# Peptides against a protein of PDB entry 6DSZ, part 84

Target 1, 361 residues: chain A of PDB entry 6DSZ
Amino acid sequence: NYVVTAQKPTAVNGCVTGHFTSAEDLNLLIAKNTRLEIYVVTAEGLRPVKEVGMYGKIAVMELFRPKGESKDLLFILTAKYNACILEYKQSGESIDIITRAHGNVQDRIGRPSETGIIGIIDPECRMIGLRLYDGLFKVIPLDRDNKELKAFNIRLEELHVIDVKFLYGCQAPTICFVYQDPQGRHVKTYEVSLREKEFNKGPWKQENVEAEASMVIAVPEPFGGAIIIGQESITYHNGDKYLAIAPPIIKQSTIVCHNRVDPNGSRYLLGDMEGRLFMLLLEKEEQMDGTVTLKDLRVELLGETSIAECLTYLDNGVVFVGSRLGDSQLVKLNVDSNEQGSYVVAMETFTNLGPIVDMCV

## One batch from the design tools (peptide; aimed at target 1 D262 M279 G317 D336)

Design b2_p28_2_s1 (made by RFdiffusion4, then SolubleMPNN; from b2_p28_2, 12 letters changed)
Fold by OpenDDE base, seed 2:
Structure b2_p28_2_s1 (fold): chain B 361 residues (1-361), chain A 28 residues (1-28)
Amino acid sequence: as target 1 above (361 residues)
Amino acid sequence: SEEEKKKKKEKEEKYLKELVERLKEEAA
C-alpha cells in the first residue's frame, strides 16, 4: 500500500485580509479547495498560524465585524451549501477555530446559477446575502447569539444575476447587482426588508450597461454607490453621480478580480485573465462648499503577475496574488517603474502543483 | 501598414468614445 501522501492543495480559490486572529493582527486567509490557511502579515512576510480542513470546497469566504466584536469573524460557505461563522480563539499556545454558528442553506428546489455561488455580507453586518439559485436571493440574518444559521429566500424577478454586492451607507441593507435579460445587461438596486422578507425599490438603477458588465464593487462612504466593471468599460453610479470610462487597455483581457486598496475606496487593484495588474483610481474633486465629489475614474497598468483568482492588498504596497492556474505570489508595488515600465516586483512565489488528480488507486 | 494600424486605432477610439457616450445617455 503506497500511502501516496496526498499533496496539500496549492491552487488558491479565494483570499481575504482582515483582523481575524486579533484586533491588531493583519491576517491573510487563503482558501485552497477544502483547506483554509491563516497567516499573520509581518514585515518579514507571511507567518503561518493555523491550517484548517473544511468539510467541503470553500465557495465563499468573507471577513466581517459585527458591532461589539473586537476582531473579525469569518463566514464560510462550501460548495455543498454548508455555512459557518468561525472565530479565532487563542488561549496561551492553544489555537482553536470555533464555530459560532452553522447551517445548511441548500434548497430542495431551484436551478443552481451558472455563474456559481455568490456570498456577500452587509457592511453593517445586518445580514448575509447568497445568490445560489436563479431567481432567488437567500438571506441569513446576523443574530449575535444564534448558533443556527437560518435563511429565507426572497424571489428575484431578475433570473440571471451576474454579480451582486451590498452597498455602503444605506439605512436598509441594499443590494446592487448586474443582471442579464433578453435586452442586455442592466444594473439594479433593491432594499432588503428583513421584517417583510421582501425587496423594496432601491435608490437607483441603470438599464443597458455594457453587454459584458461582470463585476460590482461597492464603494464605501463618503462616495457610496458602486463601480461596474465590464470588458470595455468601467462605470460608477451612486444615484446622483455617474461616470463612465472605456480605457483601451482593459479590452485586451477580461478583468476577473478586484480588491480595495484604500479603506475609503479611492483605489482598487484589478487583475485580468492575462495576469495584468491594474490600479483603478477614483479621482476626487473638492467642491467650493468643502464637499468631496468623484470627478473621474482612471486605470493604470502596474505590471504583470500570475493570473489572479483573487487579490488582496496587505500593507505597505504588498499584494497577495492568489492564483488557481499559476503560482501564487507576494508582490511589491513600487512608486517608480522599473526599466520595463513595471511597478510590480515579485517578493515570494508559492508553487502551484496544479489540481490534485484524485488518482483513485 | 502603419496607416491601417492608425485607422484601426482611430476607429477603436471612436467606438470607445461612442460607448461612453451611450452609457452616459442610458444613465441620465
Scores: peptide ipSAE 0.436, ipTM 0.871, DockQ to the pose 0.017
OpenDDE base, seeds 1, 3, 4, 5: peptide ipSAE 0.427, 0.365, 0.360, 0.433; ipTM 0.868, 0.875, 0.873, 0.870

Design b2_p28_2_s2 (made by RFdiffusion4, then SolubleMPNN; from b2_p28_2, 14 letters changed)
Fold by OpenDDE base, seed 2:
Structure b2_p28_2_s2 (fold): chain B 361 residues (1-361), chain A 28 residues (1-28)
Amino acid sequence: as target 1 above (361 residues)
Amino acid sequence: SAAARRAREEEEAAYLEELEKKLKEEAE
C-alpha cells in the first residue's frame, strides 16, 4: 500500500495582500484550491506563517477592514457556497485562525452563472455582494454583532453579468457591472438599499461598450468611477467624465487579471493570457477648484512573467504573480529596462506541479 | 438562427419569471 502522500496543491487560483496577521505586517495570502497560505512580506522575501485547509475550493478571497478593527479580516467563499469571515490571532507561539462568522449562501431558486462566482466587498464595509446565480444578487450585510452570515437576494434584471464591483465614494453602496444582452455589452450602476432590500437607479450607465468588455475596476477617490477593460479598449467612466483608449498592444492577448498599485488608483498592474505584464496609468489633472479629474489613460508594457491568474503588488516594486497554468513568481519591477527592454526581473519561482491526478491505482 | 435567438429569449424570460415567483414566495 503506497500511501502516496497527496502532494500539496501548487496551482494558484487567488491571492490578496493586506494586514491580516497584524496592523503592521504586510501579508500575502495565497489560495491553492482548498489550501490557504499566509505569508509575511519581509525585505528578505516571503516568510511563511501558517497554512490552513479549507472545507472546499476557495472561490472568493477578499481582505476587508470594518470600522473599529485594528487589522484586516478575511472573507472566504468556497465553490460549495460556504462563506466565512476569518480573523488571525496570535498568542505567543500559538497561531489561530478564528471564524468570526460563517454561513451557507447556496440557493435552490437560481441557475449557477456560467461565468462563475463573483464576490465583492463594499469599500466602506457596509455589505458583501455575491453574484452566484443568474438574475440574482446576494447581499450579506456586515454587522459587528452578526456571528451568522445572513444573506438576502435582490432580483437583478440583467441576466448575464460579466463582472461587478462596488464603487468608491458613494453615499449608498453602489455596484457597477458589465452585462450582456441581445444588443451587446453594457455598463450599469445600481444603488443597493439595505433597508428596502432592492436596487435603486445608480448614478450612471453606459450602453454599447466593447463587445468583449470583461472586467470592472473600481477606482478610489479622488478619481472615483470605474475602469472597463476589454479586448481592444480600456475605458474610464465616473458619471461626469468618459475616456477611452485602444492601445494596439493589448489586442494581442486578453487581459485576465489586474491589481491596484497605488492606494489612490493612479496605477494598476494588468496581466494577459501570454504572461505579459502591463502598467495602466491614470494621469491626473488638477482643476482650479481643487477637484482632481482624469486627464488621460496610458498602458506600458513592463515585461513577461508566468501567465497570471492573479497579481498582487506587495511593496518596493515587488509583485507576486500567482499562476494556475505555470510557476508562480515573485518579480521585481525596475525603473530602468534591461537590454531586452524589460522592467521585470524574476526574484523567486514557485514550481507548479500541475493538477494532482489522483491515480487510483 | 432567428429561431434559436427567439428560443433563448423565451427560455430567459421563463427563467426570470420563475425566479420572481420564487423570490415572492420566500418573502411571504
Scores: peptide ipSAE 0.438, ipTM 0.902, DockQ to the pose 0.009
OpenDDE base, seeds 1, 3, 4, 5: peptide ipSAE 0.429, 0.020, 0.385, 0.419; ipTM 0.897, 0.517, 0.884, 0.895

Design b2_p28_2_s3 (made by RFdiffusion4, then SolubleMPNN; from b2_p28_2, 9 letters changed)
Fold by OpenDDE base, seed 2:
Structure b2_p28_2_s3 (fold): chain B 361 residues (1-361), chain A 28 residues (1-28)
Amino acid sequence: as target 1 above (361 residues)
Amino acid sequence: KEEEKKKKEEEEKKYLEELVKKLKEEAE
């Protein structure tokens, strides 16, 4: 009887930052297959608070703060379509993760999408959107008192959705998505009617984007709109303004993850398949009427890290690099480059022992 | 290539028709 010490999974498949433990604490939450790790970000580094076993592989993990909540709640969707909303509760020394709501969102209809599960939350916390199956968009209304997550499907005519986000600053919940058809890749928007359980025409669309357009970033106000990241180009669109850049440096490797640095959406971290870390900068122009518009987009190479599956800007130029293929890292972004032109310094490295093949013998 | 594209379009059309049918049956 070899007691195979069940090695804890070390490969990171998701990470988020926010105020989950309290309104004041900055947290880092790390998904490692079926395990959720909760840290408090301190001046001394990451302080572990709790580890939680989940009933399946974490596929979606998003923090959100409903109106009137003092701290963030956590939405989790598993690869088996188990959805839950979690709350952190501390009572003296007792730490509990409370399930506020749960449900299974699996359908008996539809084909699972090749690009996997996408889960998004409306910035105003009106709904959760799920792209699980081709031709369907699932909506979970966010009601305060509902312990059972009820969902409904809306037909999505676009079968091959690549990525989708909710936009900011929309009167109705509005999605922006990249999709592929026989003519190429396109961007479209839809308003989501909770009442009618249908899509209405969104504010804008962009036909014939880059063939390898892979990610949508919803940009907060005052800019609004979305960034579309491709293999060769980065584009911005908000309905009124379009801007595109094609920096040669991004052509070398596919950008695979992003994270917003500034609350106003002026800067984003980008990670590629070679472990290069970039800063995407949105340059503002203030109009005479006080309206802020996007003047330009710029990309800067910061340095090299482990290949990021996910990125989270913490505070004070500290970034968590969650890696599935390599060691996860805490890195410091410096104002000045080193002798090699890198702005990145590794602070801590978390060894990835690779995929634990659970050989159930 | 063209035949494969046409076959894929026909399969996608059939999938959509079946999906729409099932969605109606769940709404009734």
Scores: peptide ipSAE 0.389, ipTM 0.882, DockQ to the pose 0.009
OpenDDE base, seeds 1, 3, 4, 5: peptide ipSAE 0.380, 0.387, 0.387, 0.378; ipTM 0.880, 0.883, 0.880, 0.879

Design b2_p28_2_s4 (made by RFdiffusion4, then SolubleMPNN; from b2_p28_2, 11 letters changed)
Fold by OpenDDE base, seed 3:
Structure b2_p28_2_s4 (fold): chain B 361 residues (1-361), chain A 28 residues (1-28)
Amino acid sequence: as target 1 above (361 residues)
Amino acid sequence: AEEAKRKKKEEEEKYLKELVEKLKKEAE
């Protein structure tokens, strides 16, 4: 009787940080194919709390906190288009992961997008947006009492969306996206009308961005707007202000992931295809009227890690580097560089045994 | 290159047309 110890998947395909187990706990959630691992971040390291098997590969995993919730809820979308909203409940020693809402959001109408599934949540928790198919934007309205995730499609004229995010500080839910047309890549915004189930004109657009513009970062208030990351450039736009930098150091390898460090969006981690870790800094300028504007963008090389599929800043300069191709890591960001000029120190390494197809029978 | 661009555009226009028609049927 060969007990084939089903090797647990070790390749990380997503990670998020938030307050999922309680309002006070800082959690790291790691997606490993069909498995969700939940940790509490402690001064001593990562404490495992729960593992959850999902009915399919996790394609989207996002924490969000609806108004009146004390802790974050978890949105998961699988590669088979099963959507759920999960809540952590603990009663003494009994831990339960409750499905608050679920649904299948698969359509028979669209072509699956080449850039895969994109799932985003409005910062004000009004809706979930899904780019699943070319020419469609799926909306899941967030209603507290709705156990069934009902979705509707809005036609998106731009067929080749590269990345999309909801913007912060918008009266109506507003998406910002990079798209490609025959003329190049562009950035556009749309307001999402839940009532009319249509797009309205967004606050701004930027035509002819860098040809390899690949990522949108929504920037919180007070800055607002978005950062657009390309191969050669990083740009910021908020409708009123445009800034661009082209630091030579980012040209060497494609930036593939990002994570916000500061809640106000002053700093972001960037990871490239060579495992280089960068800090993107938003330098503020305080105006005489008390408004805060973006003065400049700066990129600093922090050091080298495993090639990140996802990054998440935890606390106290600790970063989780989720890797699909290599070992995942906990790394410490130091204020001072080592003798090699690196600000990154590996604290813990999680061996990647390769893509284990968890045959969930 | 120009023919390839034309074909791609025609395919995209066809896809969009089919998509719109399907969306209308799902809304009924």
Scores: peptide ipSAE 0.387, ipTM 0.883, DockQ to the pose 0.009
OpenDDE base, seeds 1, 2, 4, 5: peptide ipSAE 0.382, 0.386, 0.381, 0.377; ipTM 0.882, 0.855, 0.880, 0.880

Design b2_p28_3 (made by RFdiffusion4)
Pose (drawn by RFdiffusion4):
Structure b2_p28_3 (pose): chain A 361 residues (1-361), chain P 28 residues (1-28)
Amino acid sequence: as target 1 above (361 residues)
Amino acid sequence: EAEEKEEEEEEFWEQLTEKLEEEEEEKE
């Protein structure tokens, strides 16, 4: 027999922003399935540079540039457990994606977990963290000689884990995650020590959270902490400091995705399965000593995009809406809600044949 | 030039937050 592709996969599973082509090159990297798309934000709008294709299902896609690098290094993990670090190199008149490092990191003894694979990267590029199998948190230290991507497993007493994030602004690599056991689910803190290959007691107390907490947000350096998005209550956790707001405006649909807007983290974008688009706020309270603190949380609806699996703010009040169940599109957010109450205006839609349930000729 | 662009983005987002707050007060 023989199989050909009549149409590339159109559903968007992942999208990230960063400086990948050159410095201050606002790149939008869209992950479909086996395809990877790279764009440069120009005055025209989204203009592509190179659409590559891999021999795997892109499951983790994150950007970073470690200590003393020219441009961000891209990291990709295949669902069949193929890990690689890539670099856009336009040294010549052509374009080549050099593979700085690669290595298969499948464990012969783990069970894939509910909520699938999670790939997290250290705030200061100390390591790559993986959550492939239950009870096994895999660490991949980041240096130069680790070109044949080597790795080692730590053990995780917490068996059923929902979402994991690296915390900003800590003494060393620290992890914040939501896990489930009997008696509801909780949030616990750990420290990753890649010198002894162990877990150390985390920075702060283990708190009880909402029963349906589904997302953890890494809050940047000026504030520090973690934002946990459940079904009804949005909570902020940072050591002893703790804030939460529970607008009934949210419970109608589960919040699925989040995206950081400002570098400060004062504004975030949220998405519903009903197709909404929220703005999560961390309002500031600059005090007498020239320091900045955080006072409250406020969520107010911006309008509605399409159902988003990915979410990314690009530039000049524009957000790319990566839709898996429908057309992905481009959106302009305006201060003046011109029509109705929607601060959201569609600019461009991308044909997504969506989940093809049935068909005929 | 890059600092001016960053300041324009910060101003845009602050004006949107203030506008949302005014609309919430008007609805109350």

Design b2_p28_3_s1 (made by RFdiffusion4, then SolubleMPNN; from b2_p28_3, 13 letters changed)
Fold by OpenDDE base, seed 3:
Structure b2_p28_3_s1 (fold): chain B 361 residues (1-361), chain A 28 residues (1-28)
Amino acid sequence: as target 1 above (361 residues)
Amino acid sequence: SKEEKEEEEKKYLEELVKALKEEEEKKR
């Protein structure tokens, strides 16, 4: 009887950084199919804290901190549309992952979107947004006392949403999304009325963006707005200011993931399909009135890593490169380049044994 | 064709809107 020890999932399909175990701890959370791995980031590296089995493949994993919470909560949505909000609780040596809220958000209606499940959280923690089906935007209101995640759908006229985010600094929850229509790809914004359960006109739109515009990055204040990543271009828009760059270096391979480095949104990591790691820099201009505006965008090639499915900046120039196709890595970003012009040094490599067929019998 | 896709999308939207209304009526 060969007990084929089912190998643990090694392919990473999501990663997030935040303060999940405590207010003080920096955590790395890694989604590996049905498994959630929780680490504490230390000066010595990643310390494993807990591993959690989920009831299905993790499709969305986002940390968020509701008003009055001391630490981050974790939103998870599975590919089977099971949603939960998780809290880490430690009592002495006893570690528990508490389900604060849960629900199934599957609809009997709608076509599953080709771009897959998108889950986003309003920066002010007013709601969770889900793009699950074409022509629908699902809203989960965030209420502290609600153990049951109740959702409702808003009709989205734009059938082919490519990516969507909540914007920062909006009076009402506001989404920004790239969509495709017969005329091309466009960016639009909508305000989400929780009361009326409808979309209102958002603050801005940008018609006819790059044909391969694929990602939206919501930019925190003071800049606000969004970055749109394409194949050939990176654009910024906040309603008042538009800026576009077309750095030749990004044209070589499609950017597939991003992560914010600085809380103020001044820097972002970008990863492409060849495992190239870039830094996107937002150059600020301080106005005479003390307002900060975006002066320019710059892209720098940092080096090469495993092909990132997800990126997350940890601390002190350390980045976790979550890879689905290759080995995941901890890499160090250096200030100075090596002899090859790379700013990236691999610190640790996590062997990917390939896609684990979830033999959940 | 482009026109066929637009017709398919229109049909999908009509079906979706109908289904949404029917679900809202069942929740009341």
Scores: peptide ipSAE 0.425, ipTM 0.896, DockQ to the pose 0.009
OpenDDE base, seeds 1, 2, 4, 5: peptide ipSAE 0.417, 0.422, 0.417, 0.414; ipTM 0.893, 0.897, 0.894, 0.892

Design b2_p28_3_s2 (made by RFdiffusion4, then SolubleMPNN; from b2_p28_3, 13 letters changed)
Fold by OpenDDE base, seed 3:
Structure b2_p28_3_s2 (fold): chain B 361 residues (1-361), chain A 28 residues (1-28)
Amino acid sequence: as target 1 above (361 residues)
Amino acid sequence: SKEEKKKKEEEYLKKLVEELKKEEEEKE
């Protein structure tokens, strides 16, 4: 009897960094199909803490910290629309992953969106937003005592949402999204009314963005607003300020993932389909009134990595490159370039043995 | 064609609205 030990998934389809195990621990969480791996980031590297089997492929994995929580909670949505909020709990040597809340958020209505599942969390932890189906935006209110994730749908007039994020610094939860219509791609904002279960007009919109605008990055305060990443351009908009760059270097390959480096949104990692790693820099200008405005955007090529499905900055210039198609990597960002002009040094490589085809559990 | 896409989207939206309305009526 060859026990074909079902090889554990090695292809990474998501990664996040935060403080999940404790307030003090820096964690790397890696989604590998149905498996969640939890690491503590140490000076010596990644220390494995726990592995969790999920009842389905992880489609969304986001850390968030509700008001009054000492550490981050984990939101997971599976490809089968099982949602849960997980908490790490340690009691001596006993490590438990507690389900704080769960629910199935599948609708009987709508068509699944071609761009797949998008899950986002309001920065103020008021709600989770889900784009699951064309013409619908699902809202999960975040109530402390709610063990059952109840969701409702809001009709979204824009059928072809490309990407969506919650904005920072908004009085009401506000989404910013790229959508496509017959006229092109556009950016729009909506406020989400939990009370009325409807969209209100958001603070701004930008019509006729780049035709290949594919990603929205919500920018924290003090800048606020959003970055829109296209194939040829990167644009910033916050309602008052618009800025666009078209660095020739990004035209060579499509940017497919991003991660915020600085908590204030001054720097972002960008990964493209060729495994090029970029730094997007937001140059600040301090106004005489003490307000900080965006002066400029700059893109710098850092080097090459495995083709990133996801990126996450850990600490001290260390980045985890989660790859689906290639080996995942820990890379170091250096201040100085090597002889080849690269600022990237591979520290560790995690062999990808290929996508495990869905083992029907 | 662009017109065929638009028509399919209009048909989908119509269906979606009708289904949403039914789901609300079933929750009341």
Scores: peptide ipSAE 0.392, ipTM 0.885, DockQ to the pose 0.009
OpenDDE base, seeds 1, 2, 4, 5: peptide ipSAE 0.388, 0.388, 0.388, 0.383; ipTM 0.883, 0.884, 0.883, 0.881

Design b2_p28_3_s3 (made by RFdiffusion4, then SolubleMPNN; from b2_p28_3, 13 letters changed)
Fold by OpenDDE base, seed 4:
Structure b2_p28_3_s3 (fold): chain B 361 residues (1-361), chain A 28 residues (1-28)
Amino acid sequence: as target 1 above (361 residues)
Amino acid sequence: SKEEKEKEREEYLEKLVEELKKEEEERK
């Protein structure tokens, strides 16, 4: 009897930080294929709380806090299109992960998008948006009383969406996306009408962005708008302000992931395919009326890490580097550089044993 | 050609919209 101890997956394919276990706890949630790991972030490090097996590979994992919830809920979508909203409940020593809502969001029609599954949540928690298929945008309205996730599709004329996010500070849920057509890559916005189940014209568009524009970052208030990450350039647009930088340092390797450091969107971590970690800084200008506008963008090289699949800032300059190809890391960002000019110090390394090949025994 | 690919994409989208309309009608 070979007890093949099924090796637990070690490759990280997603990570998120928030307040999932309680309002006060800072959590790190890590997706490793079909496994969700939940940690509490402490001054002493990561404390494991719970592991959860999912019915399929986790494709989307996002924390969100609906109005009147004391803590974050977790949205998960699997690669098999099983959607759920999870809640953490603790009663003494008993820990339960409660399914608040679930549903299957697979369509019988449509071509699965080549860039894979994209799942996004409106910052005001009005809806979840899903790009699953070319030419479709799926909407899941968020309602407190719905145990069943009902979804509907909106036609998206732009068939080749590269990335999409919900914008902040919009009266109606508004998406911003990079798409490709025969003329190049472009950025467009749409308002989502829940009533009419259609797209309305969004506040702005930017035609002919960089040919390799690959990521959209929604910027919270007070700046608003979006950052578009390319191979050679980083651009900002909010309808009124446009700014672009082309720092030579980012041209060396493709930026593949990002994470917001500051709640106000003043700083973002960027990771590239070489494991370089950058800080993107939004320099503010305060107007006499108290409005804050973007003055400039800067990119600073912080140092090197494992190749990040995902990044998440925890607290006190600690960052989790989730790696699919290498070892995941807990790293410290220092204020002062070392002799090599690095601001990054590895605190802990989590060995990646490689992909669990499903040995169909 | 680029034009052939665009036409194929338009035909796909038209078909997708038609199928969505049928599914909506079947749900009523």
Scores: peptide ipSAE 0.237, ipTM 0.814, DockQ to the pose 0.008
OpenDDE base, seeds 1, 2, 3, 5: peptide ipSAE 0.231, 0.224, 0.229, 0.226; ipTM 0.809, 0.802, 0.811, 0.808

Design b2_p28_3_s4 (made by RFdiffusion4, then SolubleMPNN; from b2_p28_3, 12 letters changed)
Fold by OpenDDE base, seed 1:
Structure b2_p28_3_s4 (fold): chain B 361 residues (1-361), chain A 28 residues (1-28)
Amino acid sequence: as target 1 above (361 residues)
Amino acid sequence: SAEEKREREKRFLEELVRKLEEEEKAKA
């Protein structure tokens, strides 16, 4: 009897940082197919806390903090459309991951989108948005008392959504998305009415963005708005301010992931398909009225890592590079470059043994 | 053609709306 001990998945398909175990603890959560790993970030490195088996491949993993929660909750959506909200509970030495809410959000009516599952959370925790199917935007209202995740669909006229995020600082939950039509790629915004279960006109739109615009980053206040990342360009728009850069260095390889470094959205990590790590910087201009506007965008090459599927800034210049194709890494960002001009030093490497073919027999 | 694509997309959306309305009626 060869007990083929099914090797644990090593390929990372998602990572997130937040305060999941406590208000004070900084956590790294790593999705490896059906497995969730929870770490505490310490001065000595990553301390493993818990592993959680999911009932399917993790497709979305997001931390969020509803108003009046002391710590973050975890939203997970599986590739089979099982949704849950998880809470960490510790009682002495006993550690439990509690399902606060769950539901299946699968539809029978929609065509699954070619760009896969997108899950987003409103920064004010009013709703979860899901792009699962062409022509639909699914909304899960966030209610504390609801153990069953109820969702509704809103018709989305834009059939080919590339990426979508909720914007910050909006009175109503507002999405910003890149979509493709026969004329090219465009950016549009919609307000989401929970009451009427419809889209209202959003604050702005940008027609005819770069043909390869692939990513939306929602920018926190004071800047607000969004960054749109293409193959050749990075653009910012907030309704009032537009700014675009086309740094030649990003043209070499497609940017595939991002992570916000600063809470105020002044810096972002960007990872490309060659494992290059960039810093995107938002330069501030303070107006005479005390308003903060975007002065400029800058991209700096930091160095090389494993090809990132996901990036997350931890603390003290430490970054987790989650890799699907290569070894995941903890890397240190230095202020000074090494002899090769790199600001990146690998601290720890996590061997990727390749995709576990989950033979679900 | 681009027009044929638009017409297919329109028909898809119309059918999607119809199905959504049917699902809402079935949940009510």
Scores: peptide ipSAE 0.297, ipTM 0.859, DockQ to the pose 0.009
OpenDDE base, seeds 2, 3, 4, 5: peptide ipSAE 0.111, 0.237, 0.078, 0.256; ipTM 0.690, 0.825, 0.589, 0.835

